Peptides against a protein of PDB entry 2YKT. Designs and how they scored, part 231

Target 1, 231 residues: chain A of PDB entry 2YKT
Amino acid sequence: SRSEEMHRLTENVYKTIMEQFNPSLRNFIAMGKNYEKALAGVTYAAKGYFDALVKMGELASESQGSKELGDVLFQMAEVHRQIQNQLEEMLKSFHNELLTQLEQKVELDSRYLSAALKKYQTEQRSKGDALDKCQAELKKLRKKSQGSKNPQKYSDKELQYIDAISNKQGELENYVSDGYKTALTEERRRFCFLVEKQCAVAKNSAAYHSKGKELLAQKLPLWQQACADPS

## One batch from the design tools (peptide; made by RFdiffusion4, then SolubleMPNN)

Design b2_p29_8_s1 (from b2_p29_8, 18 letters changed)
Fold by OpenDDE base, seed 1:
Structure b2_p29_8_s1 (fold): chain B 231 residues (1-231), chain A 29 residues (1-29)
Amino acid sequence: as target 1 above (231 residues)
Amino acid sequence: SEAEELEELKKLTKEYEEELKKFEEELKK
């Protein structure tokens, strides 16, 4: 029936969130933590590289003929420091605005969805059972009427059951339909939340890339000039 | 209890909705 199909669809939405979305989100968080750790590792490794670059700049500054190149190498290291500061800010945002919030909510959400599904199932079953009861009573009444010498005695009661069945059927269909809409809204809300948090990460990532591009674009011509026109 | 879990979840849902609303408002700017 239409109501049974809609009921199955509703349950499937909740099950999809609980059995696919939430586990995938937990994995996403785990992969995010791994990514954060790797980026922190990159930052640390980069520090060693640019500290070594500073050492080369110190040597240039101590040289007789390459002093100006020492300043260039120091500027390169300083630009890197500023870029890395932006990366650290992005990582803080990534941790605090995405990973932590998702981690806190995913466990609670699993419990919420379980309760919501159970509530829906209980009410759906209650309405279904009430409908089945009315249908069974109508069947019993019709059986009594067929065996009676005066079937007309049961006609009014039969009409009442028919009306009750129609009303309960409509109520069940509406409830299941609303339940399906609610379930879809719950699913959409979770994806929207993920998108929103990822947008925040994207903004911070864009700021990191923009700052790096800006700083390098500003300084690169000067550094190239120093190489092309040595003092 | 289930009732306590639902209440906590309602709070969480409200927070999600508020965050989504803010996000939507930012997208409209």
Scores: peptide ipSAE 0.044, ipTM 0.584, DockQ to the pose 0.037
Fold by OpenDDE base, seed 4:
Structure b2_p29_8_s1 (fold): chain B 231 residues (1-231), chain A 29 residues (1-29)
Amino acid sequence: as target 1 above (231 residues)
Amino acid sequence: SEAEELEELKKLTKEYEEELKKFEEELKK
């Protein structure tokens, strides 16, 4: 029946979220943590490199003929520091606003969806059983009427059962239909949540890249000219 | 518009978060 088909579709949406989306989201979080760790590793390695660059700047500053190049090397290291600070801010946001929030919500969501599906199934079954019962009672009434000397005695009751069946059928169909719409909305909300969180990450990443670009664009011409200038 | 789409996403996300919060509260009872 139409209601049975729609019921199956509804259950399949919930199952898809629980069995496909949520596990995939957990994997996404795990990959995010791995990415964060790698970026932290880059940060640490970069620190060593630019600390060594500072040391080269110190040597230049102590030299007789290359003093001005010491300042250039220090500026290079300082720009790196500023870019790195921006990266750290981005990573902090990435961790706190995306990974942590997703991790907390995905566990709760698994429980939520299980409960929601069970509630839907219970109510759907209850409505179905009530419909079946009314249909069975109507059938019994009709059998009794056929065996009676006064069938007219049962006519009002028959009409009542027919009306009840019609109403219960309509209620079941509406419930399942609404259930399907609700399930689709639940799925959409979860994707929307992910998209929104990724947008926040994208904004932070853009800020990081913009800051780096601005700093380097400002200083690079000066650094390039430093070796051309007379001592 | 892109702005309208963003607002829709925010709305849906908020509704989702509110529903989860309600569920969490029910679990504590």
Scores: peptide ipSAE 0.274, ipTM 0.805, DockQ to the pose 0.907
Fold by OpenDDE base, seed 2:
Structure b2_p29_8_s1 (fold): chain B 231 residues (1-231), chain A 29 residues (1-29)
Amino acid sequence: as target 1 above (231 residues)
Amino acid sequence: SEAEELEELKKLTKEYEEELKKFEEELKK
Protein backbone atom coordinates (compact mmCIF):
# COMPACT_ATOMS: atom_id res chain seq x y z
CA SER B 1 0.00 0.00 0.00
CA ARG B 2 0.96 3.66 -0.33
CA SER B 3 1.20 4.03 3.43
CA GLU B 4 3.41 0.98 3.74
CA GLU B 5 5.72 2.24 1.04
CA MET B 6 5.93 5.66 2.64
CA HIS B 7 6.60 3.99 5.98
CA ARG B 8 9.49 2.04 4.50
CA LEU B 9 10.88 5.22 2.98
CA THR B 10 10.68 6.95 6.35
CA GLU B 11 12.47 4.14 8.12
CA ASN B 12 15.10 4.09 5.40
CA VAL B 13 15.87 7.77 5.98
CA TYR B 14 16.44 7.16 9.68
CA LYS B 15 18.49 4.07 8.92
CA THR B 16 20.60 5.98 6.42
CA ILE B 17 21.38 8.62 9.02
CA MET B 18 22.09 6.10 11.75
CA GLU B 19 23.98 3.52 9.72
CA GLN B 20 25.66 5.64 7.04
CA PHE B 21 25.80 9.31 7.97
CA ASN B 22 26.67 9.04 11.66
CA PRO B 23 29.44 6.46 11.23
CA SER B 24 30.85 8.47 8.33
CA LEU B 25 30.71 11.60 10.44
CA ARG B 26 32.56 9.87 13.26
CA ASN B 27 35.21 8.87 10.78
CA PHE B 28 35.33 12.43 9.46
CA ILE B 29 35.89 13.71 12.99
CA ALA B 30 38.63 11.16 13.57
CA MET B 31 40.35 12.14 10.34
CA GLY B 32 39.99 15.77 11.34
CA LYS B 33 41.72 15.10 14.64
CA ASN B 34 44.54 13.38 12.81
CA TYR B 35 44.82 16.31 10.44
CA GLU B 36 44.91 18.74 13.37
CA LYS B 37 47.64 16.74 15.04
CA ALA B 38 49.70 16.69 11.89
CA LEU B 39 49.36 20.46 11.46
CA ALA B 40 50.33 20.99 15.07
CA GLY B 41 53.34 18.83 14.39
CA VAL B 42 54.25 20.99 11.41
CA THR B 43 53.99 24.09 13.56
CA TYR B 44 56.28 22.63 16.16
CA ALA B 45 58.83 21.46 13.62
CA ALA B 46 58.74 24.83 11.89
CA LYS B 47 59.48 26.56 15.19
CA GLY B 48 62.65 24.57 15.55
CA TYR B 49 63.72 25.44 12.03
CA PHE B 50 63.12 29.16 12.40
CA ASP B 51 64.64 29.26 15.86
CA ALA B 52 67.74 27.91 14.22
CA LEU B 53 67.42 30.64 11.60
CA VAL B 54 67.33 33.22 14.39
CA LYS B 55 70.63 31.84 15.64
CA MET B 56 72.09 32.40 12.21
CA GLY B 57 70.74 35.94 12.35
CA GLU B 58 72.43 36.49 15.68
CA LEU B 59 75.73 35.41 14.21
CA ALA B 60 75.26 37.78 11.29
CA SER B 61 74.47 40.62 13.67
CA GLU B 62 77.69 39.95 15.55
CA SER B 63 79.73 40.08 12.35
CA GLN B 64 81.41 43.23 11.12
CA GLY B 65 80.47 42.88 7.48
CA SER B 66 77.05 41.19 7.58
CA LYS B 67 75.11 43.02 10.30
CA GLU B 68 72.30 44.07 8.00
CA LEU B 69 71.76 40.47 6.95
CA GLY B 70 71.14 39.66 10.58
CA ASP B 71 68.09 41.91 10.48
CA VAL B 72 66.89 40.22 7.32
CA LEU B 73 67.15 36.80 8.92
CA PHE B 74 65.29 38.05 11.99
CA GLN B 75 62.56 39.44 9.76
CA MET B 76 62.26 36.12 8.00
CA ALA B 77 61.81 34.37 11.31
CA GLU B 78 59.33 36.98 12.52
CA VAL B 79 57.20 36.71 9.40
CA HIS B 80 57.14 32.97 9.88
CA ARG B 81 56.05 33.45 13.48
CA GLN B 82 53.16 35.61 12.34
CA ILE B 83 52.15 33.04 9.74
CA GLN B 84 52.27 30.31 12.36
CA ASN B 85 50.12 32.39 14.69
CA GLN B 86 47.51 32.54 11.96
CA LEU B 87 47.76 28.80 11.53
CA GLU B 88 47.25 28.30 15.24
CA GLU B 89 44.14 30.45 15.13
CA MET B 90 42.85 28.40 12.25
CA LEU B 91 43.55 25.21 14.18
CA LYS B 92 41.73 26.50 17.23
CA SER B 93 38.74 27.27 15.09
CA PHE B 94 39.02 23.91 13.39
CA HIS B 95 38.99 22.19 16.75
CA ASN B 96 36.43 24.28 18.60
CA GLU B 97 34.01 25.22 15.86
CA LEU B 98 34.05 22.04 13.82
CA LEU B 99 35.42 18.96 15.52
CA THR B 100 34.11 19.49 19.04
CA GLN B 101 30.67 20.52 17.91
CA LEU B 102 30.36 17.69 15.43
CA GLU B 103 31.50 15.22 18.04
CA GLN B 104 28.90 16.44 20.50
CA LYS B 105 26.22 16.38 17.86
CA VAL B 106 26.95 12.89 16.57
CA GLU B 107 26.73 11.43 20.07
CA LEU B 108 23.48 13.22 20.74
CA ASP B 109 22.08 12.24 17.37
CA SER B 110 22.72 8.57 17.93
CA ARG B 111 20.46 8.59 20.96
CA TYR B 112 17.97 11.01 19.52
CA LEU B 113 17.49 9.17 16.25
CA SER B 114 17.07 5.84 17.97
CA ALA B 115 14.36 7.25 20.18
CA ALA B 116 12.73 9.18 17.36
CA LEU B 117 12.60 6.17 15.09
CA LYS B 118 11.22 3.98 17.84
CA LYS B 119 8.55 6.54 18.67
CA TYR B 120 7.58 6.82 15.03
CA GLN B 121 7.45 3.05 14.62
CA THR B 122 5.35 2.62 17.74
CA GLU B 123 2.82 5.21 16.70
CA GLN B 124 2.71 3.98 13.12
CA ARG B 125 2.11 0.44 14.32
CA SER B 126 -0.55 1.60 16.74
CA LYS B 127 -2.44 3.36 13.98
CA GLY B 128 -1.97 0.43 11.65
CA ASP B 129 -3.23 -2.02 14.23
CA ALA B 130 -6.26 0.12 14.92
CA LEU B 131 -7.05 0.19 11.23
CA ASP B 132 -6.59 -3.55 10.91
CA LYS B 133 -8.87 -4.12 13.86
CA CYS B 134 -11.63 -2.04 12.31
CA GLN B 135 -11.25 -3.88 9.04
CA ALA B 136 -11.43 -7.20 10.80
CA GLU B 137 -14.51 -6.17 12.73
CA LEU B 138 -16.22 -5.01 9.55
CA LYS B 139 -15.46 -8.35 7.95
CA LYS B 140 -16.94 -10.19 10.92
CA LEU B 141 -19.98 -7.98 10.89
CA ARG B 142 -20.57 -8.63 7.20
CA LYS B 143 -20.36 -12.37 7.74
CA LYS B 144 -22.81 -12.12 10.57
CA SER B 145 -25.17 -10.01 8.50
CA GLN B 146 -25.13 -12.50 5.64
CA GLY B 147 -26.15 -15.27 7.98
CA SER B 148 -28.82 -13.25 9.73
CA LYS B 149 -32.55 -13.23 9.09
CA ASN B 150 -32.48 -9.48 9.73
CA PRO B 151 -29.50 -7.99 7.89
CA GLN B 152 -30.85 -4.47 8.31
CA LYS B 153 -30.05 -4.68 12.00
CA TYR B 154 -26.34 -4.40 11.19
CA SER B 155 -26.52 -1.70 8.51
CA ASP B 156 -25.82 1.21 10.85
CA LYS B 157 -22.86 -0.54 12.42
CA GLU B 158 -21.48 -1.40 9.01
CA LEU B 159 -21.59 2.24 8.00
CA GLN B 160 -19.85 3.21 11.21
CA TYR B 161 -17.02 0.80 10.58
CA ILE B 162 -16.68 1.95 6.98
CA ASP B 163 -16.38 5.53 8.17
CA ALA B 164 -13.95 4.56 10.90
CA ILE B 165 -11.79 2.66 8.41
CA SER B 166 -11.74 5.62 6.06
CA ASN B 167 -10.79 8.01 8.84
CA LYS B 168 -8.12 5.74 10.27
CA GLN B 169 -6.67 5.14 6.82
CA GLY B 170 -6.45 8.87 6.27
CA GLU B 171 -4.87 9.44 9.66
CA LEU B 172 -2.30 6.74 9.04
CA GLU B 173 -1.42 8.14 5.63
CA ASN B 174 -1.07 11.65 7.02
CA TYR B 175 1.02 10.47 9.94
CA VAL B 176 3.39 8.52 7.73
CA SER B 177 3.61 11.38 5.25
CA ASP B 178 4.45 13.84 8.01
CA GLY B 179 6.90 11.35 9.41
CA TYR B 180 8.68 11.16 6.09
CA LYS B 181 8.92 14.94 5.81
CA THR B 182 10.26 15.10 9.35
CA ALA B 183 12.84 12.43 8.62
CA LEU B 184 14.02 14.26 5.50
CA THR B 185 14.29 17.46 7.51
CA GLU B 186 16.37 15.65 10.11
CA GLU B 187 18.69 14.42 7.40
CA ARG B 188 18.98 17.83 5.77
CA ARG B 189 19.76 19.67 9.00
CA ARG B 190 22.69 17.35 9.65
CA PHE B 191 24.21 18.03 6.26
CA CYS B 192 23.54 21.73 6.67
CA PHE B 193 25.25 21.71 10.04
CA LEU B 194 28.29 20.04 8.55
CA VAL B 195 28.40 22.47 5.63
CA GLU B 196 28.10 25.52 7.87
CA LYS B 197 30.79 24.37 10.25
CA GLN B 198 33.03 23.55 7.32
CA CYS B 199 32.40 27.03 5.92
CA ALA B 200 33.71 28.53 9.14
CA VAL B 201 36.83 26.43 8.81
CA ALA B 202 37.21 27.46 5.19
CA LYS B 203 36.96 31.12 6.15
CA ASN B 204 39.65 30.77 8.77
CA SER B 205 41.82 28.81 6.38
CA ALA B 206 41.46 31.55 3.80
CA ALA B 207 42.53 34.10 6.39
CA TYR B 208 45.60 32.06 7.19
CA HIS B 209 46.61 31.73 3.56
CA SER B 210 45.88 35.38 2.84
CA LYS B 211 47.96 36.58 5.76
CA GLY B 212 50.87 34.43 4.75
CA LYS B 213 50.71 35.60 1.16
CA GLU B 214 50.47 39.22 2.23
CA LEU B 215 53.39 39.12 4.63
CA LEU B 216 55.67 37.27 2.25
CA ALA B 217 54.72 39.43 -0.71
CA GLN B 218 55.58 42.53 1.28
CA LYS B 219 58.93 41.39 2.61
CA LEU B 220 60.33 39.06 -0.03
CA PRO B 221 61.47 41.81 -2.41
CA LEU B 222 63.37 43.47 0.43
CA TRP B 223 65.04 40.24 1.42
CA GLN B 224 66.00 39.49 -2.17
CA GLN B 225 67.70 42.86 -2.47
CA ALA B 226 69.61 42.58 0.81
CA CYS B 227 72.55 40.71 -0.68
CA ALA B 228 72.86 43.12 -3.57
CA ASP B 229 73.17 46.16 -1.32
CA PRO B 230 76.64 47.19 -0.19
CA SER B 231 77.47 46.85 3.45
CA SER A 1 10.35 7.21 30.11
CA GLU A 2 11.24 6.89 26.46
CA ALA A 3 8.94 9.78 25.66
CA GLU A 4 10.60 11.99 28.23
CA GLU A 5 14.00 11.09 26.91
CA LEU A 6 12.94 11.96 23.39
CA GLU A 7 11.62 15.34 24.48
CA GLU A 8 14.85 16.09 26.27
CA LEU A 9 16.86 15.15 23.22
CA LYS A 10 14.62 17.26 21.01
CA LYS A 11 15.26 20.20 23.26
CA LEU A 12 18.99 19.71 23.01
CA THR A 13 18.77 19.37 19.25
CA LYS A 14 16.80 22.59 19.04
CA GLU A 15 19.50 24.36 20.99
CA TYR A 16 22.06 23.23 18.45
CA GLU A 17 19.88 24.46 15.63
CA GLU A 18 19.53 27.82 17.30
CA GLU A 19 23.27 28.07 17.68
CA LEU A 20 23.65 27.22 14.03
CA LYS A 21 21.18 29.91 13.07
CA LYS A 22 23.11 32.49 15.06
CA PHE A 23 26.25 31.43 13.32
CA GLU A 24 24.61 31.80 9.92
CA GLU A 25 23.49 35.27 10.83
CA GLU A 26 26.99 36.21 11.88
CA LEU A 27 28.39 34.97 8.59
CA LYS A 28 26.00 37.19 6.68
CA LYS A 29 27.21 40.32 8.50
Scores: peptide ipSAE 0.030, ipTM 0.551, DockQ to the pose 0.038; fails the geometry check
Fold by OpenDDE base, seed 5:
Structure b2_p29_8_s1 (fold): chain B 231 residues (1-231), chain A 29 residues (1-29)
Amino acid sequence: as target 1 above (231 residues)
Amino acid sequence: SEAEELEELKKLTKEYEEELKKFEEELKK
């Protein structure tokens, strides 16, 4: 029946979220943590590299003929330090605004969905059972009426059962329909939440890249001419 | 009870729904 099919669809939506989306989200979080760790590693490695560059700048500053190049090397190191600071800020956002929040919510959400599905199933079953009972009673009544010498005495009761069946059928269909819409909304809001959090990360990432581009664009022409200028 | 559990979980996920609403509003701008 239509209601049965829609019921199956509703259950499948919940099951898809619980069995596909949530596990995939957990994997996404895990991959995010790995990515964060790698980027933190980049930050650490970069510090060592640019500290060494500063040392080269110190040597240039101590030289007789390359003093101005010392300043250039210091500027290069400083700009990259600033870029790295922006990366660290982005990583903090990545951790706090995406990974932590997703991790905290995924377990809670799993429990929520389980309870929501169970509630839906219980109510759907209750309505279905009530309908089946009315149908069974009507069938019994009709059999009794057919075997009776006075079938007319059952006519009013038969009408009542017919009306009850019609009403219960309608209620069941509406409930299942609303349940399906609710389930789809639950699915959508989870994707929307993910998109929202990813957008926040994207904004912070854009800020990082913009700052880096700005700083380098400002200084790079000066650095490129440093060796061409008279000492 | 099942109903109590669901209510508790709904309360705990309220922030989630608020964030969703905010996000949807931003998309409409």
Scores: peptide ipSAE 0.038, ipTM 0.615, DockQ to the pose 0.068

Design b2_p29_8_s2 (from b2_p29_8, 15 letters changed)
Fold by OpenDDE base, seed 4:
Structure b2_p29_8_s2 (fold): chain B 231 residues (1-231), chain A 29 residues (1-29)
Amino acid sequence: as target 1 above (231 residues)
Amino acid sequence: SEAERLEELKKLTEEYEEELKKFEEEEKE
């Protein structure tokens, strides 16, 4: 029936969220944590490299003929420090605004969806059972009427059951239809939530990349010319 | 427009967060 098909569709939406979306989101969070860890590793390794560069700058500053190159090397390390600070800010946002929030929400959402699906199933079944009962009672009444010497005695009750069946059928169809729309909205909200949180991270990432580009674009011409300039 | 799409996304996410919050409170009772 139409209502049965719509019911199956509704359940499938909830199942898709619970069995596909939420597990995939958990995996996304796990991959995000791995990515964060890798970036932290890069940060640490880069610090060691540029600290060593500072040491080379110190040696240049102590030299007789390369003093000005010491300042260049220090500037290179300083620009790196500034870029790194922006990266650290981005990573903090990535952790606090995306990963932590998603992790908290995915667990709560699992319970929420289970309860929502159960509520829908219970009410759908209740309405279905009530309809089936009315249909069964009508059949019993008709059978009784056929065996009676006075069938007219049951005519009013028969009409009442027919009307009740019609109304209950309509209510069931409407309930299931609304349930399907609700389920689709639930799915959309979850994707929207992910998109919104990812947008916040993207803004912070853009700031990091912009700052790095600006700093390097400003200084790189100076550094490239440093060896050509007389001391 | 892009602005309208962003507002729609914001609205949907806020509603979702409110529903989850409500559920969390009900679960504690």
Scores: peptide ipSAE 0.218, ipTM 0.762, DockQ to the pose 0.897
Fold by OpenDDE base, seed 2:
Structure b2_p29_8_s2 (fold): chain B 231 residues (1-231), chain A 29 residues (1-29)
Amino acid sequence: as target 1 above (231 residues)
Amino acid sequence: SEAERLEELKKLTEEYEEELKKFEEEEKE
């Protein structure tokens, strides 16, 4: 029936969220944590590299003929430090605004969805059972009427059951239809939440990249000229 | 418009967070 099909669709939406979306989201969070760890690793490795560059700058500064190049090397390291600070800010945001929030919500959401689905199923079943009962009673009444010497005795009651069945059928259909819309909304909310949080990450990432580009673009011409200038 | 779409997304997200919060409070009772 139409109501049964709609009911199946509704349940499938909830099941899709619970069995596909939420597990995938958990995986997404895990992959995010791995990504964060890798970036932290890059940060650490980069620090070592640029600390070594500073050491080279110190040697240049101590030289007789290359003192000015010491300053250049120090500037290179300093620019890296500034870029790194931006990266750390981005990572902090990535962790606190995306990963942590998603992790907290995904567990709660699992319980929420389970409860929501159960509530829907209970009410749907209740309405369905009530309808079935009325249908069964009508059938029983009709059988009784056919065997009776006075069928007219049951005519009013038959009409009442017919009306009740019609009303209950309509109520069930409406309930299931609304349930489906609700389920789709729940699904959409979750995707929207993910998109919104990812947008925040994207903004922070853009800021990091922009700052890096700006700093390097500003200094690179100076550094390139440093070796061309006579000592 | 794109701006309207973004506002809709924000609204849906807020509603989602509110519903989860309500549920969490109900579980504590």
Scores: peptide ipSAE 0.313, ipTM 0.831, DockQ to the pose 0.842
Fold by OpenDDE base, seed 5:
Structure b2_p29_8_s2 (fold): chain B 231 residues (1-231), chain A 29 residues (1-29)
Amino acid sequence: as target 1 above (231 residues)
Amino acid sequence: SEAERLEELKKLTEEYEEELKKFEEEEKE
């Protein structure tokens, strides 16, 4: 029946969220944590590299003929420090605004969806059982009427059952239809939540990249000329 | 518009968070 098909579709949406989306989201969080860890590793390694660059700048500053290049090397290290600070801010946002938020909600969501599906199934079954009962009673009544010498005696009651069946069928169809719309909305909400949190990360990432580009674009011409202009 | 899409995303996210919060409160009772 149409209601049975719609019911299957509804259950399939919940199952897709529970069995596909949520596990994939857990994996996404795990991969995010790995990415964060790797970026922290890059940060640490970069610090060592630019600390060593500062040391080279100190040596230049102590030299008789290359003193001005010491300042250039220090500026290179300082610009890196500023870029690194922006990266750290981005990572903090990545952790707090995306990973933590998703991690906190995914477990709760699993329980929520289980309860929501169970509630839907219980009510759907209840309505279905009520319909089946009315259909069974009508069938019994019709059997009695066929065996009776006065079938007209049962006509009013037959009409009542027909009306009840029609009403219950309509109610079941509406409930299942609404259930399907609700399930689709639940799915959409979860994707939207992910998109929104990822947008926050993207904004912070854009700020990091913009700041880096700005700082390097400003200083790079100066650094490129440093050897040609010992002033 | 893109602005309208962003507003829709925000609304749906808020609704989702509210439903989860309600559920969490019900579980504590």
Scores: peptide ipSAE 0.302, ipTM 0.826, DockQ to the pose 0.889
Fold by OpenDDE base, seed 1:
Structure b2_p29_8_s2 (fold): chain B 231 residues (1-231), chain A 29 residues (1-29)
Amino acid sequence: as target 1 above (231 residues)
Amino acid sequence: SEAERLEELKKLTEEYEEELKKFEEEEKE
């Protein structure tokens, strides 16, 4: 029946979220943690590199003919520090606003969806069973009427069951239809949640890239000219 | 419009978060 097909579709939406979306989201979180770790590693390695650059700047500052290049090397290290600070802010956001939140929500959502599906199934079954019962009772009544010497005695009750069946059928169809719409909305909400959280990360990432571009664009011409300037 | 779509997405996200919060509270009871 139409209601049965729509019921199957509804259950499939919930199952898709629970069996495909949520596991994929957990994997996404895991990959995010791996990415975070790698970026933290880059941060640490970069610090060592630019600390060594500062040491070279110190040597230049101690030299007789390259003192001004010491300042250049220090500026390079300082710009790196500023860029790195911006990266760290981005990473904190990435961790706190995306990974942690997604991790918390995915576990809670698993329970939520299970409960939601169970509630839907219970109510759907209840309505279905009530309909089936009325249909069965009508069938029994008709059999009884056919065997009776006075079939008119059962006419009013037959009409009552027909009306009840019609109403219950309509209620079931509406419930399942609404259930399907609800399930699709649940799926959409989860994707929207992911998109919104990723947008926050993208915004912070844009700030990092913008700051880096700005700082380097400002200083790079000066650094490029440094070797051409007389000592 | 793009602005309208973004607002709709925001609304859906907020509603979702609220529903999860309610569920969490109910689960603790």
Scores: peptide ipSAE 0.187, ipTM 0.734, DockQ to the pose 0.780

Design b2_p29_8_s4 (from b2_p29_8, 15 letters changed)
Fold by OpenDDE base, seed 2:
Structure b2_p29_8_s4 (fold): chain B 231 residues (1-231), chain A 29 residues (1-29)
Amino acid sequence: as target 1 above (231 residues)
Amino acid sequence: SEEEKLKELQELTKKYEEELKKFEEELKE
């Protein structure tokens, strides 16, 4: 029946969230933590590289003919420091606004979804059983009527059961339909939450990249001219 | 199955963790 099909679809939505979405989200969080750790490693390695660049700048400043290039090398290191500070801010946001919040949500979700599915199944079965009971009673009544010398005696009761079956069928169909909409809304809500958190990360990442681009665009022409224009 | 999907994800996670560890070790050399 249409109601049975929609019931199966509803259960499949809950199963998909519990068995596919949530495990995948846990893996996403784990991969995010690995990515964060790798970026922290890059930060450390970059510091060593630009500290060494500063040392080269010091040597240039002490030279007889390359003093102005010392300032250029110091500026390069300073711009890197500023870009790195923006990266660190982005990483903090990545951790606090995405990873931590997703981890909290996914941990709470398993119990919630299990309870929601169980509630739906219990109520769906209850309504189904009530319908089946009415249908069985109507069948028994019709059997009695067929064997009776006065079938008209049962006509009013038959109409009552037919009406009850119609009402219960409608209630079951509406309940399952609403259940399916609810399940789809639950799924959509989870994807929307992920998208919203990822948008926040993207905004912070854009700020990092914008600041870096601005700083480099401002200084790069000066640095490129430094060797061509000796003091 | 849920178990099979979980195993696949765990294997993928382990692979990336091992690669990251290798990279970190290379940076120390």
Scores: peptide ipSAE 0.008, ipTM 0.287, DockQ to the pose 0.018
Fold by OpenDDE base, seed 4:
Structure b2_p29_8_s4 (fold): chain B 231 residues (1-231), chain A 29 residues (1-29)
Amino acid sequence: as target 1 above (231 residues)
Amino acid sequence: SEEEKLKELQELTKKYEEELKKFEEELKE
């Protein structure tokens, strides 16, 4: 029946969220944490490299013939520091605005969805069982009426069961239909939340990349000419 | 099933964690 089909669709939406979306989201969070950790590792390694560059700049500054190159090396290290500061800000946002919030939600969501599905199933079954009962009673009544010497005695009850069946069928269909819409809305809400959080991260990432590009574009011509300039 | 899918994802995660661990070890050298 249409109602049964829509019921199956509704259950499948909840199952998809619980069995596919939520586990995938947990994995996404885990991969995000790994990515964050790797970026922190890159930051640490880069710091060591540019600290060593600063040391080379100090040596240049102490020389008689290469003092100006010391300033260039310091500028290179300083630009890196500024870029790293932007990266750190991005990482903080990545952690606080995406990973932490997703982690909190996914943990709560498993319980919520399980309860929501169970509630839907219970109510759907209740309505279905009530309908089936009315149908069974009507069938019994009709059988009894056929065996009776006075069939008219059962006519009013038959009409009542017919009306009840019609009403219960309509209620079941509406309930399942609304359930399906609700389930789809729940699914969409979760994807929207992910998209919105990822957009926030993307904005911060864009700021990081923009700042890096700007700083390097500004300074690189100067650095490229440094060795050509007489001391 | 949810369990099978979760297991698959856990295995994938484990793979990347192992790679990350190797990276961390390399940074100590």
Scores: peptide ipSAE 0.007, ipTM 0.293, DockQ to the pose 0.019
Fold by OpenDDE base, seed 3:
Structure b2_p29_8_s4 (fold): chain B 231 residues (1-231), chain A 29 residues (1-29)
Amino acid sequence: as target 1 above (231 residues)
Amino acid sequence: SEEEKLKELQELTKKYEEELKKFEEELKE
């Protein structure tokens, strides 16, 4: 029946969230943590490289004929520091605004969804059982009526059961339909939350890239000319 | 199954963690 099919669809949505989405989200969070840690490693390596560049700048500044090139090398290192600060801000957001929040939600979600599904199943079954009972009673009544010398005695009761069956069937269909919409909404909400948090990270990442581009575009022409200009 | 899928994901995660650990050790050298 339409109701049975929609019921199966509803259960499948909940099962998909619990068995596919949530485990995948846990893995996503884990991979995110690994990515964050790797970026911290990159940051460390980059710091070492540019600290070494500063040392070269110090040597230039101590030279008699290359003092101005020391300033250039220091500026290069300073621009890197500023870019790194933007990266660190992005990483903080990545951790606090994406990973932590997703982790908090996914930990609570399994229990919530299990309870929601169980509630739905219980109520769906209750409505189904009530419908089945009315249908069974109608069948019994019709059998009694066929064996009776006065079938009209049961006519009013038969109409009452028919009406009750119709009402209960409608209620079941509506409940299952609403249940399906609710389940789809729950699924969508989870994807939307992921998208929104990822958008926030993307925005912060864009700020990092923009700042880097701006700083380098501003300074690079000066650095390129430094060797051509006499002291 | 859910359990099998989760196990697969955990194994994949473990591989990346191991590679990351190697990278971190290289940075200390």
Scores: peptide ipSAE 0.008, ipTM 0.305, DockQ to the pose 0.018
Fold by OpenDDE base, seed 5:
Structure b2_p29_8_s4 (fold): chain B 231 residues (1-231), chain A 29 residues (1-29)
Amino acid sequence: as target 1 above (231 residues)
Amino acid sequence: SEEEKLKELQELTKKYEEELKKFEEELKE
């Protein structure tokens, strides 16, 4: 029946969220944590490299003929520091706005979805059983009526069962339909939440890249000319 | 199956964790 098909579809949506989406989301969070850790590693390695560059700048500043190049090397290190600060801000956002929030949501979601599915299944079964019972009683009544010498005695009761079956069938169809819409909405909400959080991360990442581009574009021409200028 | 897909994701996770470990070891040199 249409109601049975829609019921199966509804259960499949919940099943897909619990068995596919949530495990995949946990994996996504794990990969995100690994990515964050790798970026922290890059940050550490970069710090060592540019600290060594500062040391070269100090040596230039102490020289008799290369003092101005010391300032250039210090500027290069300072630009790196500013880019690094922007990266750290991006990483904080990545951790706090995406990973932590997704982790909190996915942890709570298993219990929520299990309860929601159970509630739906219980009510759907209750309505279905009530419908089946009414149909069975009508069938029994019709058998009694056919075997009776006075079939008219059962006519009013037959009409009552027919009406009850019609009403219960309508209620079941509406309930299952609403259940399916609710399940689809729950699925969509989870994808939307992921997209929204990823958009926030993307904005912060764009800010990081923009800041780096701006700083380097401003200073690079000056640095390129430093060795060409008469000393 | 859902279980097979989850296993695939777990294997992928393990692969990236191993790669990350190698990267961390390189940073110590």
Scores: peptide ipSAE 0.008, ipTM 0.286, DockQ to the pose 0.018

